# Ledger of designs, part 57: peptides against a protein of PDB entry 4GXB

Target 1, 277 residues: chain A of PDB entry 4GXB
Amino acid sequence: VPTEEVSLEVLLSNGQKVLVNVLTSDQTEDVLEAVAAKLDLPDDLIGYFSLFLVREKEDGAFSFVRKLQEFELPYVSVTSLRSQEYKIVLRKSYWDSAYDDDVMENRVGLNLLYAQTVSDIERGWILVTKEQHRQLKSLQEKVSKKEFLRLAQTLRHYGYLRFDACVADFPEKDCPVVVSAGNSELSLQLRLPGQQLREGSFRVTRMRCWRVTSSVPLPSGSTSSPGRGRGEVRLELAFEYLMSKDRLQWVTITSPQAIMMSICLQSMVDELMVKKS

## One batch from the design tools (peptide; made by RFdiffusion4, then SolubleMPNN)

Design b2_p14_5_s3 (from b2_p14_5, 9 letters changed)
Fold by OpenDDE base, seed 1:
Structure b2_p14_5_s3 (fold): chain B 277 residues (1-277), chain A 14 residues (1-14)
Amino acid sequence: as target 1 above (277 residues)
Amino acid sequence: LRLVEEYENPVFEA
């Protein structure tokens, strides 16, 4: 790709647009630095954030596709998809809320975490009770960002990434689930007809391994499930989980976001490795 | 065509 100066749009979690002038040859870190500079984020805080490729849904929600890798050229990565639905998003890239303390000490870092958290609550990624919601709204009205975050840090699924509704083979085949990744786990939420909301928590430390499978279905004549077009790539995330003592079982999630789920697992593993070192 | 990438978990606790 010829090296040219271009304007690149990077979104915050709340949809705020950050325009940066970069080269088409700039790698992910170069673009991230440009975004940081535009926001006046200190260099020492850049490492707490990453750039993600997302698909913007009709409701303005983001479906995370993957994290941009170091060797990638963000401009090329997003434009090559030839769809305006794809965006680059800046988001925090750590899982342990303890790292919030470092980021919150800076005004810009605080603002980024606040905006992300507000958005995550509004999108239902963070689970709140009615009373908690009232408290959060009160703090938001007062623009008490630190207190807002401190309360938010105590909430269920704080810091989680929520995925689009998908299908798992747990607890039964073809079970509709909502997967969330965070706190060194995958949370699988399901609501069967006439039943209460159920959650399966799969801790990363109990996963022996995981795999991503990409497959192209052969045109099978008979059971065309109406929604999947002919020849669509099927992505699956499977992990081998220690269900009980000496009992490993594979759990398989069928999702277009299987790659992103795998990236989350790897990222959580990496963070755990750092803590053990 | 099936592509599989498998990752071993170094933090697995048996």
Scores: peptide ipSAE 0.636, ipTM 0.958, DockQ to the pose 0.761
Fold by OpenDDE base, seed 4:
Structure b2_p14_5_s3 (fold): chain B 277 residues (1-277), chain A 14 residues (1-14)
Amino acid sequence: as target 1 above (277 residues)
Amino acid sequence: LRLVEEYENPVFEA
């Protein structure tokens, strides 16, 4: 691609647009620095954020596709998809809420975390009780960003990424589930017919390994269901989990976001390694 | 056609 100056739109979690002038040859870090500069985010806080490729849904929700890698060219990565549904989003890229303290010390960092957290609550990524919701709304009305975040940090699934509804083979075959990643775990929420909402927590430290599988269905000449277009790639995330002492079991999630789930697992593993180090 | 990428977990606790 010839090197040209272009305008690139980067979204915050709340849909706020940040327009940056970059080169088509600028890598992910270059674009991230440009976004940081536009926001007046200090250089020492850039590392707490990453750029993500997302698909914007009709309701304005973001379906996370993947994290942009260091060697990628964000302009090319997003424009090559030839769909306006795909966006680049800036989001925090750490899991431990202790790092919020570093980010919150800066006005811009505080604003970014606040905007993200408000959005995550509004989208139902962070789970709140009625009373908690009332308290959060009161703090939001008062524009008490620090207090808002301190309360939010105590909430269930704070800092998690929520994925689109998908299917898992646990606890039963073809179970509809909602997966969320955070706090060094995958949370699987499921509602079986006639049952209450159940949540399975799969801690990363109990995963021996995980797999991403990409498969193209064979053109079965048989009258298989008309709805899956010929040639749709099926993505699966599988992980081998220590269910009990000396008992490993594979859990498989079928999702178009399997790659993003794997990226989350790797990111959580990396953060845990840093803490052990 | 099936492509598989496997990742071992270095923080796995047995």
Scores: peptide ipSAE 0.632, ipTM 0.958, DockQ to the pose 0.749
Fold by OpenDDE base, seed 5:
Structure b2_p14_5_s3 (fold): chain B 277 residues (1-277), chain A 14 residues (1-14)
Amino acid sequence: as target 1 above (277 residues)
Amino acid sequence: LRLVEEYENPVFEA
């Protein structure tokens, strides 16, 4: 590919646009450095953030597709999809809220965490009570970013990534679920007909292994299901979970975001490995 | 065609 200078749009979690001039041959880290420079983020804080490929939904929400890998060319990765729905998003890439302390020491880092947290609350990724919402709004009106973050750090699913509604085979077959990843777990929220909201917590330390499966349905001659386009790839995330002493069970999630879920699992495992060293 | 990527968990606690 000929090396050319191009303008690349990178979004923050709140949809704020950051325009950077990069080369088509610039790798993920080069683009990340360009974004950091544009924002005046110090070099020592760049490692706390990553670039993600997302699909922008009609409501303006982001469906995370995957993290951009180090060897990728972000301009090529996003433009090759030939759809304006695909965007590059900057987001924090660590799980332990203790790392927020390092990032919040810098004005730009503080602003990035604040904007992300506000967006996560507005999108319902972070779960809040009515009273907590009132407190957060008061702090937002006062523009007290540090106090806002300190309160947010105590909230349910702070730092989690929320996925689009999908299907799991747990607790029963074909259960509609909302999956969230964070705090070294996968949280599966489900509401069965006539039942209260239930949450299953699957801790990473109780997963023996996980797998991503990609399958192309054979053209079943039955014309009957109109909604699945002919040849749509089915993605599944499965993990083998220690349900009780000496009892392993496979749990399978069917989702177009199975790859992103697997990336989250690997990232959480990597962070836990660093803490054990 | 089925493609499978499997990952062992080094932080698994039995």
Scores: peptide ipSAE 0.632, ipTM 0.958, DockQ to the pose 0.768
Fold by OpenDDE base, seed 2:
Structure b2_p14_5_s3 (fold): chain B 277 residues (1-277), chain A 14 residues (1-14)
Amino acid sequence: as target 1 above (277 residues)
Amino acid sequence: LRLVEEYENPVFEA
């Protein structure tokens, strides 16, 4: 692609648009720096954020596709998909809420975390009780961003990324689940008919390994499940989990977001490695 | 066609 100056739209978690002038040849870091400059985010805080490729749903929710890699050209990566549903989103890229303290020291960093957290609560990614919701609303009305974040940090699934409803083979085959990644775990939430909400927590430290599998179903003539278009790539994330002492079991998640789940696992592992060093 | 990427976990606690 010839090098040209282009206007690129990058979204915040709340859907706020940040327009940056970049070159088509600018790599992910170049674009991230341009976004940071546009927002007046200090250079020392850039590393706490990343650019993500997402698909915007009809309701305005974001389905995370993947993190943009360092060698990628964000303009090319998003435009090559030839769909306006695909967007680039800026989001924090760390898991430990302790790093919020560094980001919150800056006004722009604080605003970014606040906007993300508000959005995550509104989207139901962060789970709140009625009383907690009342407290959060009161803090929003007061525009007390720091206090809002401090309360939010105590909430269930704070800092988690929630995925679209998918299917797992745990606890039963073809079980509908909602997966969330955060706090060095994958949380699998399921509600079977007539049953209470159940959650399986899979700590990363108990995963021996994981796999991403991409497969194209052969047009086998038989079970046309009516809703899957002929030729759709099936993605699966499988991980080998230490269920009990000396007992490893594979858990498999079938999801179009399997790549993103794997990226989250790797990112959580990397962060844990830094803490152990 | 099946593509598989496998990742070992260095923070696995046995």
Scores: peptide ipSAE 0.637, ipTM 0.958, DockQ to the pose 0.763

Design b2_p14_5_s4 (from b2_p14_5, 8 letters changed)
Fold by OpenDDE base, seed 3:
Parts: C-alpha cells; structure tokens; sequence
Structure b2_p14_5_s4 (fold): chain B 277 residues (1-277), chain A 14 residues (1-14)
C-alpha cells in the first residue's frame, strides 16, 4: 500500500468514535499514540491500552478477533478484511485491577476506564446482581466515576474479556460454553440440559501449556452441519491443565476466537511474569 | 491442512 495520509476510525469500548489522521504506513504504536493525542491521554498511560481488531455484531457488540501487534499497520489490517463489520477498538490491556489506580489518576484515563466498564456491564461481561446494578446506576447518574469503578472492581468478571458462545470438550464432548478471560484464568460457563449454570475456572498457573490449532476440514461426505460452508477454517484452543496432583488433562475449546483466547493467555502470563520479577 | 502453535507456560506451578 502506498504511504498516504488517511483518516482512521478507532472505537472506544462504548462505541465512541475517535478519528485520527495517520499514515497508511503507521504501525500500531504510531496509531495508538495518535489516538492518545486525540484523547489527550498522557504518554505515560499509553502502555496501559492496546488496539484490538474486532468484528462488530448486529447488536453492536464486539467480537474480539485479535490484538494488533506492534509491527502491524492498523489501517491495512482493518481495511484488508474488506468488511465494515471489522473495527479497531481501544481497550485497556492489563488484567490486574491494581493498575487501574495508575490510570484513574488522570482524568482521561479515568474516563476511558469508566466508559469501558459501563460498556462491559451493559454487555453482560461483568456480572452484576440486581442490587449491584441499582448501585451502579445510582453512581452513574451522579457521574461518580471513581466510586463507580471502585464498586465495579469488586464485581464478578471485572476486567474479563467475554468471548462468543463456543464449544468445549469439557466437562463433556461438544459442550456449549461461554469463555471469559481475566484474573489469570479462563472461565468456562456452561449449562447442560436440566442443570444449573456451571462455571469451570482454569487458572493460568495450572496450565502447563496451550496450543492453537488451525484446520481445514476435509470435505467428508455425509454430515455437513448445514451452516458451515465447505472450507471454513476451524480454530481450536487447547490447554493442558493440572486437574489434580500429577494429573494433567487437555481441555479443548473450538472457537473462531481461539487466537484471541491464546493472546489473552499470553498476556496474562506476561503480566504474571512482570509481577514475579 | 493443520497448523499448530504450542506455548509453554513459564508461570506453571507443578
């Protein structure tokens, strides 16, 4: 792509549009800096955020595809997909809520966290009781952003990324699950027939390894599930988990977001490594 | 076609 100046749209978690003038050759960091400048976010806070490639669903929800890598050209990465459903989203890129304290010290940082948190609650990524929801709404009405965040930080799945419904082989084969990544874990929520909602928590520290598998199903003759066209890439995330002392078991998640899940795992691992150093 | 990427976890606690 020839180097030219373009207007790039970057969305906040709440769908707010940030238009930045960048070069088509600008890398992810260059675009991130441009977004930060547009928002008046201080340079020292840029590292707490990342750009993500997402697919916007019909309901306006975001399906996270992947984190944009440093060497990528965000303009090219999004436009090459030739679909208006694909967007670039700015989101916080750390997992430990302790880092919120650093970001919240700045008005712009506070606003970004607030907007993200409101959106995550509205999308059901953060799980709230009726009473908690009432309290959050009251704080939102008062525009008490700090208090809102402090309450939100106590909520289940605060800071988690929720994925689209997918399939896992745990606890049984072909189980429909909703995966969420956060707090150094993968949470697998499932509802088996006639059962209550169950959650499996898979702590990253108990994962020996994980793998991403990309496969193209061979056109096997008979049972084409009607909806998946011949030749769709199947993505799987598998991790080897320490279920009990000296007992490792593979858990496999089949999801178009397997790459994003792997990125989340790596990111959580990286953050844990920093904390141990 | 099968592509596999495997990642070892340095924070694994055995």
Amino acid sequence: as target 1 above (277 residues)
Amino acid sequence: MLLVEEFENPVFEA
Scores: peptide ipSAE 0.589, ipTM 0.947, DockQ to the pose 0.761
Fold by OpenDDE base, seed 5:
Structure b2_p14_5_s4 (fold): chain B 277 residues (1-277), chain A 14 residues (1-14)
Amino acid sequence: as target 1 above (277 residues)
Amino acid sequence: MLLVEEFENPVFEA
């Protein structure tokens, strides 16, 4: 691709648009720096954020596809998909809420965390009680961003990434689940017919390994399931989990976001390794 | 065609 100056749109978690002038040859870090400069985010805080490729759904929600890698060219990565539904999103890229303290010291960092957290609550990624919601709304009306974040940090699934509804083979075959990644775990929420909401917590420290599988179903001649187009790639995330003493079991999640789930696992592992060093 | 990427977990606690 010839090197040309282009205008690139990057979205915040709340859908706010940031327009940056970049080169088509600029790598992920170059684009991230341009976004930071546009926002007046200081250089020492850039590392707390990353660029993600997302698909914007009809309701305006984001389905995370993957994190943009360092060697990628964000302009090429998004435009090559030839669909306006694909966007680049700036989001917080660490898991431990202790790092919020570093980011919150800066006005721009505080604003980014606040906007992300408001959006995550509105989207139901962070789980709130009625009373907590009332308290959060009161703080939002007062524009008390620090107090809002301090309360939010105590909430269930604060800092988690929520995925689209998918299917798992746990606790039984073909279970509809909602997966969330955060706090060094995968949370699987399910509601079976006539049952209460159940949550399975799978701690990263109890996963021996995980795998991503990409498969193209062979055209089996017979059952034209009408809706799945010819040649759809099936993605699965599987992990081998220590269920009890000396008992490992594979859990498999079938999701088009399996790659993003794997990226989250690796990112959580990396952060845990830094803490052990 | 089947593509598989497997990752061992260095922070696994047995």
Scores: peptide ipSAE 0.586, ipTM 0.947, DockQ to the pose 0.742
Fold by OpenDDE base, seed 4:
Structure b2_p14_5_s4 (fold): chain B 277 residues (1-277), chain A 14 residues (1-14)
Amino acid sequence: as target 1 above (277 residues)
Amino acid sequence: MLLVEEFENPVFEA
């Protein structure tokens, strides 16, 4: 691709647009630095954030596709998809809320975390009680960003990424689930017909391994599930989990976000490795 | 066609 100066739109979690002038040849870090400069985010805080490729839904919600890798050219990565639904989003890229303390010391960092957290609550990614919601609204009305974040840090699924509804083979085959990644786990929320909401927690430290599978159905199989067009790629995330002492079991999630789930697992593993060193 | 990427977990606690 010829090197040209272009305007690139990067979104914050709340949908706020950040326009940056970059080269088409700028790599992910170059674009991230340009976004940081535009926001007046200090250089020492850049590493706490990453750029993500997302698909914007009709309701303005983001479906995370993947994290942009270091070698990628963000302008090319987003424009090559030839759909305006795809966006680049800036989001925090760490899992341990202890790192919020470093980011919150800076006004811009505080604003970014606040905007993300408000959005995550509004989208139902962070789970809140009625009373907690009232308290959060009061703090939001007062624009008490630090107090808002301190309360939010105590909430269920704070710092998690929530995925689109998908299917798992646990606890039974073809179970509709909502997966969330955070706090060194995958949370699987299940609602079977006529049953209460159940949650399965799968801690990363109990996963021996995981795999991503991409498959194209062969045309000869007469199982015309009517809705899957000919040639639709099926993505699956499978992990081998220590269910009990000396008992490993595979759990498989069928989701178009399987790649993003795997990226989250790797990122959580990497963070845990840093803490063990 | 099947593509598989497998990742071993170094923080696995047996």
Scores: peptide ipSAE 0.584, ipTM 0.947, DockQ to the pose 0.759
Fold by OpenDDE base, seed 1:
Structure b2_p14_5_s4 (fold): chain B 277 residues (1-277), chain A 14 residues (1-14)
Amino acid sequence: as target 1 above (277 residues)
Amino acid sequence: MLLVEEFENPVFEA
C-alpha cells in the first residue's frame, strides 16, 4: 500500500470516536501513540492499552475479533475487510486490577478505565446485583470515577472480556455457552431452559495446552446444523484441562472468536509469567 | 482444509 496520510477512526469502549491522522504505513504502536497523543494520555501509560479489531453488531455491541499485532498496519487491517462493521477499539490490555492503580493516577487514564467499566456493566460483561447497580448509578450520577472504579473492582467478572454466545462440548456435547476471559481463567456460563445459571471455571494454571483449529466442513449431506451455511470456516478453541489429579480432559469451544480466546489465554499466561519473574 | 496451532502453557501446574 502506498504511504499516504489518512484519517483513522479509533473507538473507545463506550463508542466514543477518536480521529487520528496517521500514515497508512504506521504500525500498531505508531497508531496507538497517535491515539494517546490525541487523548493526552502520557507515554508511560500507553503500554496498559491495546488496539483491537472488533465487529460492531447492530445493537452497537462489539464482538472482539483479535488484538492487533505489533507488525500490523491498523489502517490496512481494518480497511482490507471492506466492511463498515469492523472497527478499531482502544481497551486496557492487562488483567490484574492492581495495574488500575497506575492508570488511575492520571486523569486521562482514569477516564478511560471509567468509560470502559461503565460500558462493560451496561453490556452485562460485569455482573452486578440490584443493590450494586443502585450504588454504581449513584456514583455515576455524582461523577465519582475513582469511587466507581473501586466498587467495580470488587464485582464479579470485573476486567473480563465477554464473548458472543457459542457452543462447547462441556458439560455435555453441543452446549450453548457464554465464555468470558479474565482473572487467569475462562468462565463458561450455561443457562438451560428452566434452569439456573451454571458456571464452569477453567483456570489457566490447570491448562496444559490449548489449540486453535480452523476447518472448512466438507459438504456432508444430512446434518445441517441450523445457521452455518455451506462452506463457512469453523473455528474451535480446545484446551487440555486438569480436571482432577492425573486426569487431563480436552474441552472444545466452537466459536468465531476462537482466535481472540487464544489471544486472551496467551495474554493471561504472559502476565502470569511476568508476575512469577 | 485443517489448520491447527497448539500452544504449550509454561504456567501449567501439574
Scores: peptide ipSAE 0.586, ipTM 0.947, DockQ to the pose 0.753

Design b2_p14_6_s1 (from b2_p14_6, 5 letters changed)
Fold by OpenDDE base, seed 3:
Structure b2_p14_6_s1 (fold): chain B 277 residues (1-277), chain A 14 residues (1-14)
Amino acid sequence: as target 1 above (277 residues)
Amino acid sequence: MEVEYEGPLPHVVR
């Protein structure tokens, strides 16, 4: 692609548009710096955020596809898909809520975390009781952003990334599940007909390894997953998990977001390594 | 039933 100056749209979690003028040859960090400058985010806080490729759904919800890598060209990465459904989103890129303290000290950082958290609650990514919802709404009405975040930090799945409904082979084959990544785990939520909500927690510290596989279903294969057209690429995330002492078991998640799930796993591991250092 | 599993850090098998 020839080097040209272009206008690139980057979205916040709440759908707010940030327009930046960049070169088509600008790498992910260059674009991130341009976005930070546009928002008046200090340079020392840039590292707490990342750019993500997402698919915008009809209802305006974001399906995370992947984190943009350091050497990627964001303009090329989004435009090469030739669909207006794909967007670039700015989001915080750490898992430990302790890092919120650093970001919240700055007005712009505080606003970004607040907007993201409000959006995550509205989308049901953060699990909230009726009473907690009432308290959050009261704080929102008062525009008490710091207090809002402090309360939100105590909520179930705060800081998690929620994926679209998919299928896993655990606890049974072809189980419909909702996967969320956060707090050094994958949470698998399952509701079987007539049963209560069940949750399986898979800690990254108990995963021996993981892999992403891509396959094209053969026309003769009886495993037509309902809703995937014949010939669509099937993505799977498989991880080997220590279920009990000396008992390893493979768990496989079938999802178009398998790549993003693997990125989350690696990111959580990387953060844990930094804390040990 | 919440099933908690703990073990060593995973390596990405490429």
Scores: peptide ipSAE 0.014, ipTM 0.538, DockQ to the pose 0.102; fails the geometry check
Fold by OpenDDE base, seed 4:
Structure b2_p14_6_s1 (fold): chain B 277 residues (1-277), chain A 14 residues (1-14)
Amino acid sequence: as target 1 above (277 residues)
Amino acid sequence: MEVEYEGPLPHVVR
């Protein structure tokens, strides 16, 4: 791709557009720095955020595809897909809410965390009770961003990334689940027929390993589930989990977001390693 | 064609 100056749109979690002038040859960090400069985010806070490739749904919700890697050219990565539904999103890239303290001391950092948190609540990524929702709305009306965040930090699935509904082989084969990643875990929400909503927690510290598999279903005459068109790539995330003492079990999630799930797992593990050092 | 991406867990030094 020839090196040219281009206008690149980067979205915040709330859909706010940030236009930056970059080179087509600018790498992920260069683009991130340009976004930071546009937002007046200090250089020392840039490392708390990352750029993500997402697919914007019809309702404006984001389906996270992957984190942009350091060697990538964000302009090329998004435009090469030849679809306007793909966007670049700025989001915080740490899991421990303790790091919010560093970010929220800055006005711009505070605004970014606030916007993300509001969006996550509105999208149902963060789980709130009726009373908590009332309190949050009151704080939002007062534009008390710090207090809003402090309350939000106590909420279930604060800081989690929620994935689209998918299928797992746990606890039963072909079980519909909603996966969320955060707090060093994968949370699997499921509702079995005739049962209450259940949540399974899979802590990354109890995962021995994980893998992402890409496969093309063979046209074998078996009843392919009606919704997957002939020839669609099937992505699966499988992880080996320590269920109990000396009992390892594989859990497999079938999802087009399997890659993003694996990125989250690695990111959570990396953060835990930094804290231990 | 199965492309397996194995992310090694860093050995939790037990």
Scores: peptide ipSAE 0.022, ipTM 0.549, DockQ to the pose 0.091
Fold by OpenDDE base, seed 5:
Structure b2_p14_6_s1 (fold): chain B 277 residues (1-277), chain A 14 residues (1-14)
Amino acid sequence: as target 1 above (277 residues)
Amino acid sequence: MEVEYEGPLPHVVR
């Protein structure tokens, strides 16, 4: 692709559009810096955020595809998909809420965290009780962003990334689940027929390993599940988990977002390593 | 119901 100046749209978590002028040859960091400059985010806070490739769903929600890597050209990465559904999103890229303190010291950082958190609550990524929701709304009406965030930090799945509904082989085969990544875990939520909502917590510290597998289903004649187009690539995330003393078990999640899940796992592990050093 | 699996933390073999 020839090097040209282009206008690139980057979305915030709430769908706010940030237009930046960049080169087609600009790498992820260059684009991130351009976005930061446009938002007046200080340079020392840029590292707390990343660019993600997402697919915008019909309801306006984002399905995270992957984190853009350092060597990537965001303009090319998004435009090569030849679909307007794909977007670039700016989001915080750390897991420990303690880092919020650094970001919140700056007005722009505070606004970004606030907007993201509001969006995550509205989308049901952060779980709230009725009373908590009332309190949050009151704080939002008062535009008390810091207080809003402090309350939000106490909520279930604060800072988690929620994935689209998918399938796992745990606790039984072909279980519909909602996976969320955060706080050094994968949370698997499921509701079996006639049962209450259950959540399985898989701590990354108890994962021996994980892998992503891509497979093309063989045209098995019979199961025309109407919605899976003939020949769609099946992605799976499998991890080997220490269930109990000396008992390892593989858990497999079948999801188009398996790659993104693996990126989250790696990112959480990396952050833990930084804290231990 | 949260199912937490308790036990000694394995060394994550990367």
Scores: peptide ipSAE 0.009, ipTM 0.512, DockQ to the pose 0.060; fails the geometry check
Fold by OpenDDE base, seed 2:
Structure b2_p14_6_s1 (fold): chain B 277 residues (1-277), chain A 14 residues (1-14)
Amino acid sequence: as target 1 above (277 residues)
Amino acid sequence: MEVEYEGPLPHVVR
């Protein structure tokens, strides 16, 4: 792609648009710096955020595809997909809520975390009770962003990424699940017919290994699930988990977001390693 | 537990 000056749209978690003038040859960090500059985010806080490729759904929700890598050209990465559904999103890229304290010290950082958290609650990524929701709304009406975040930090799945409904082989084969990643775990939520909501927690510290596989479904004649076009790539995330003492079990998640899940796993592991050093 | 993580992109084992 020839080097040209272009206007690139980057979205915040709440769908707010940030337009930046960049070169088509600008790498992810260059674009991130441009976004930070546009938002007046200090340079020392840039590292707490990343650019993500997402698919915007009809309801305006974001399906996270992957984190943009350092060597990528965000303009090329998004435009090469030839679909307006794909967007670049700025989001915090750390997991431990303790890092919120650093970000919240700055007005812009506070605003970014607040906007993200509001969006995550509205989208049901963060789980709230009726009473908690009332409290959050009251704080939102008062525009008490710090207090809002402090309350939000106590909520279930605060700081998690929620994935689209998918399928896992746990606890049963072909079980419909909703996966969320955060706080050094994968949370698998499921509701079986006639049963209460169940959650399986898989801590990354108990994962021996994980892998992403890509397969083309063989045209098996019979069970064409209506709507999967011929030739859709099937992505799976499999991890080997220490279920009990000396008992390892593979868990496999079938999801178009398997790559993003693996990125989350790696990111959580990396953060844990930094904390131990 | 040595988490053998090979690189930012999971090696697609074909």
Scores: peptide ipSAE 0.017, ipTM 0.533, DockQ to the pose 0.278

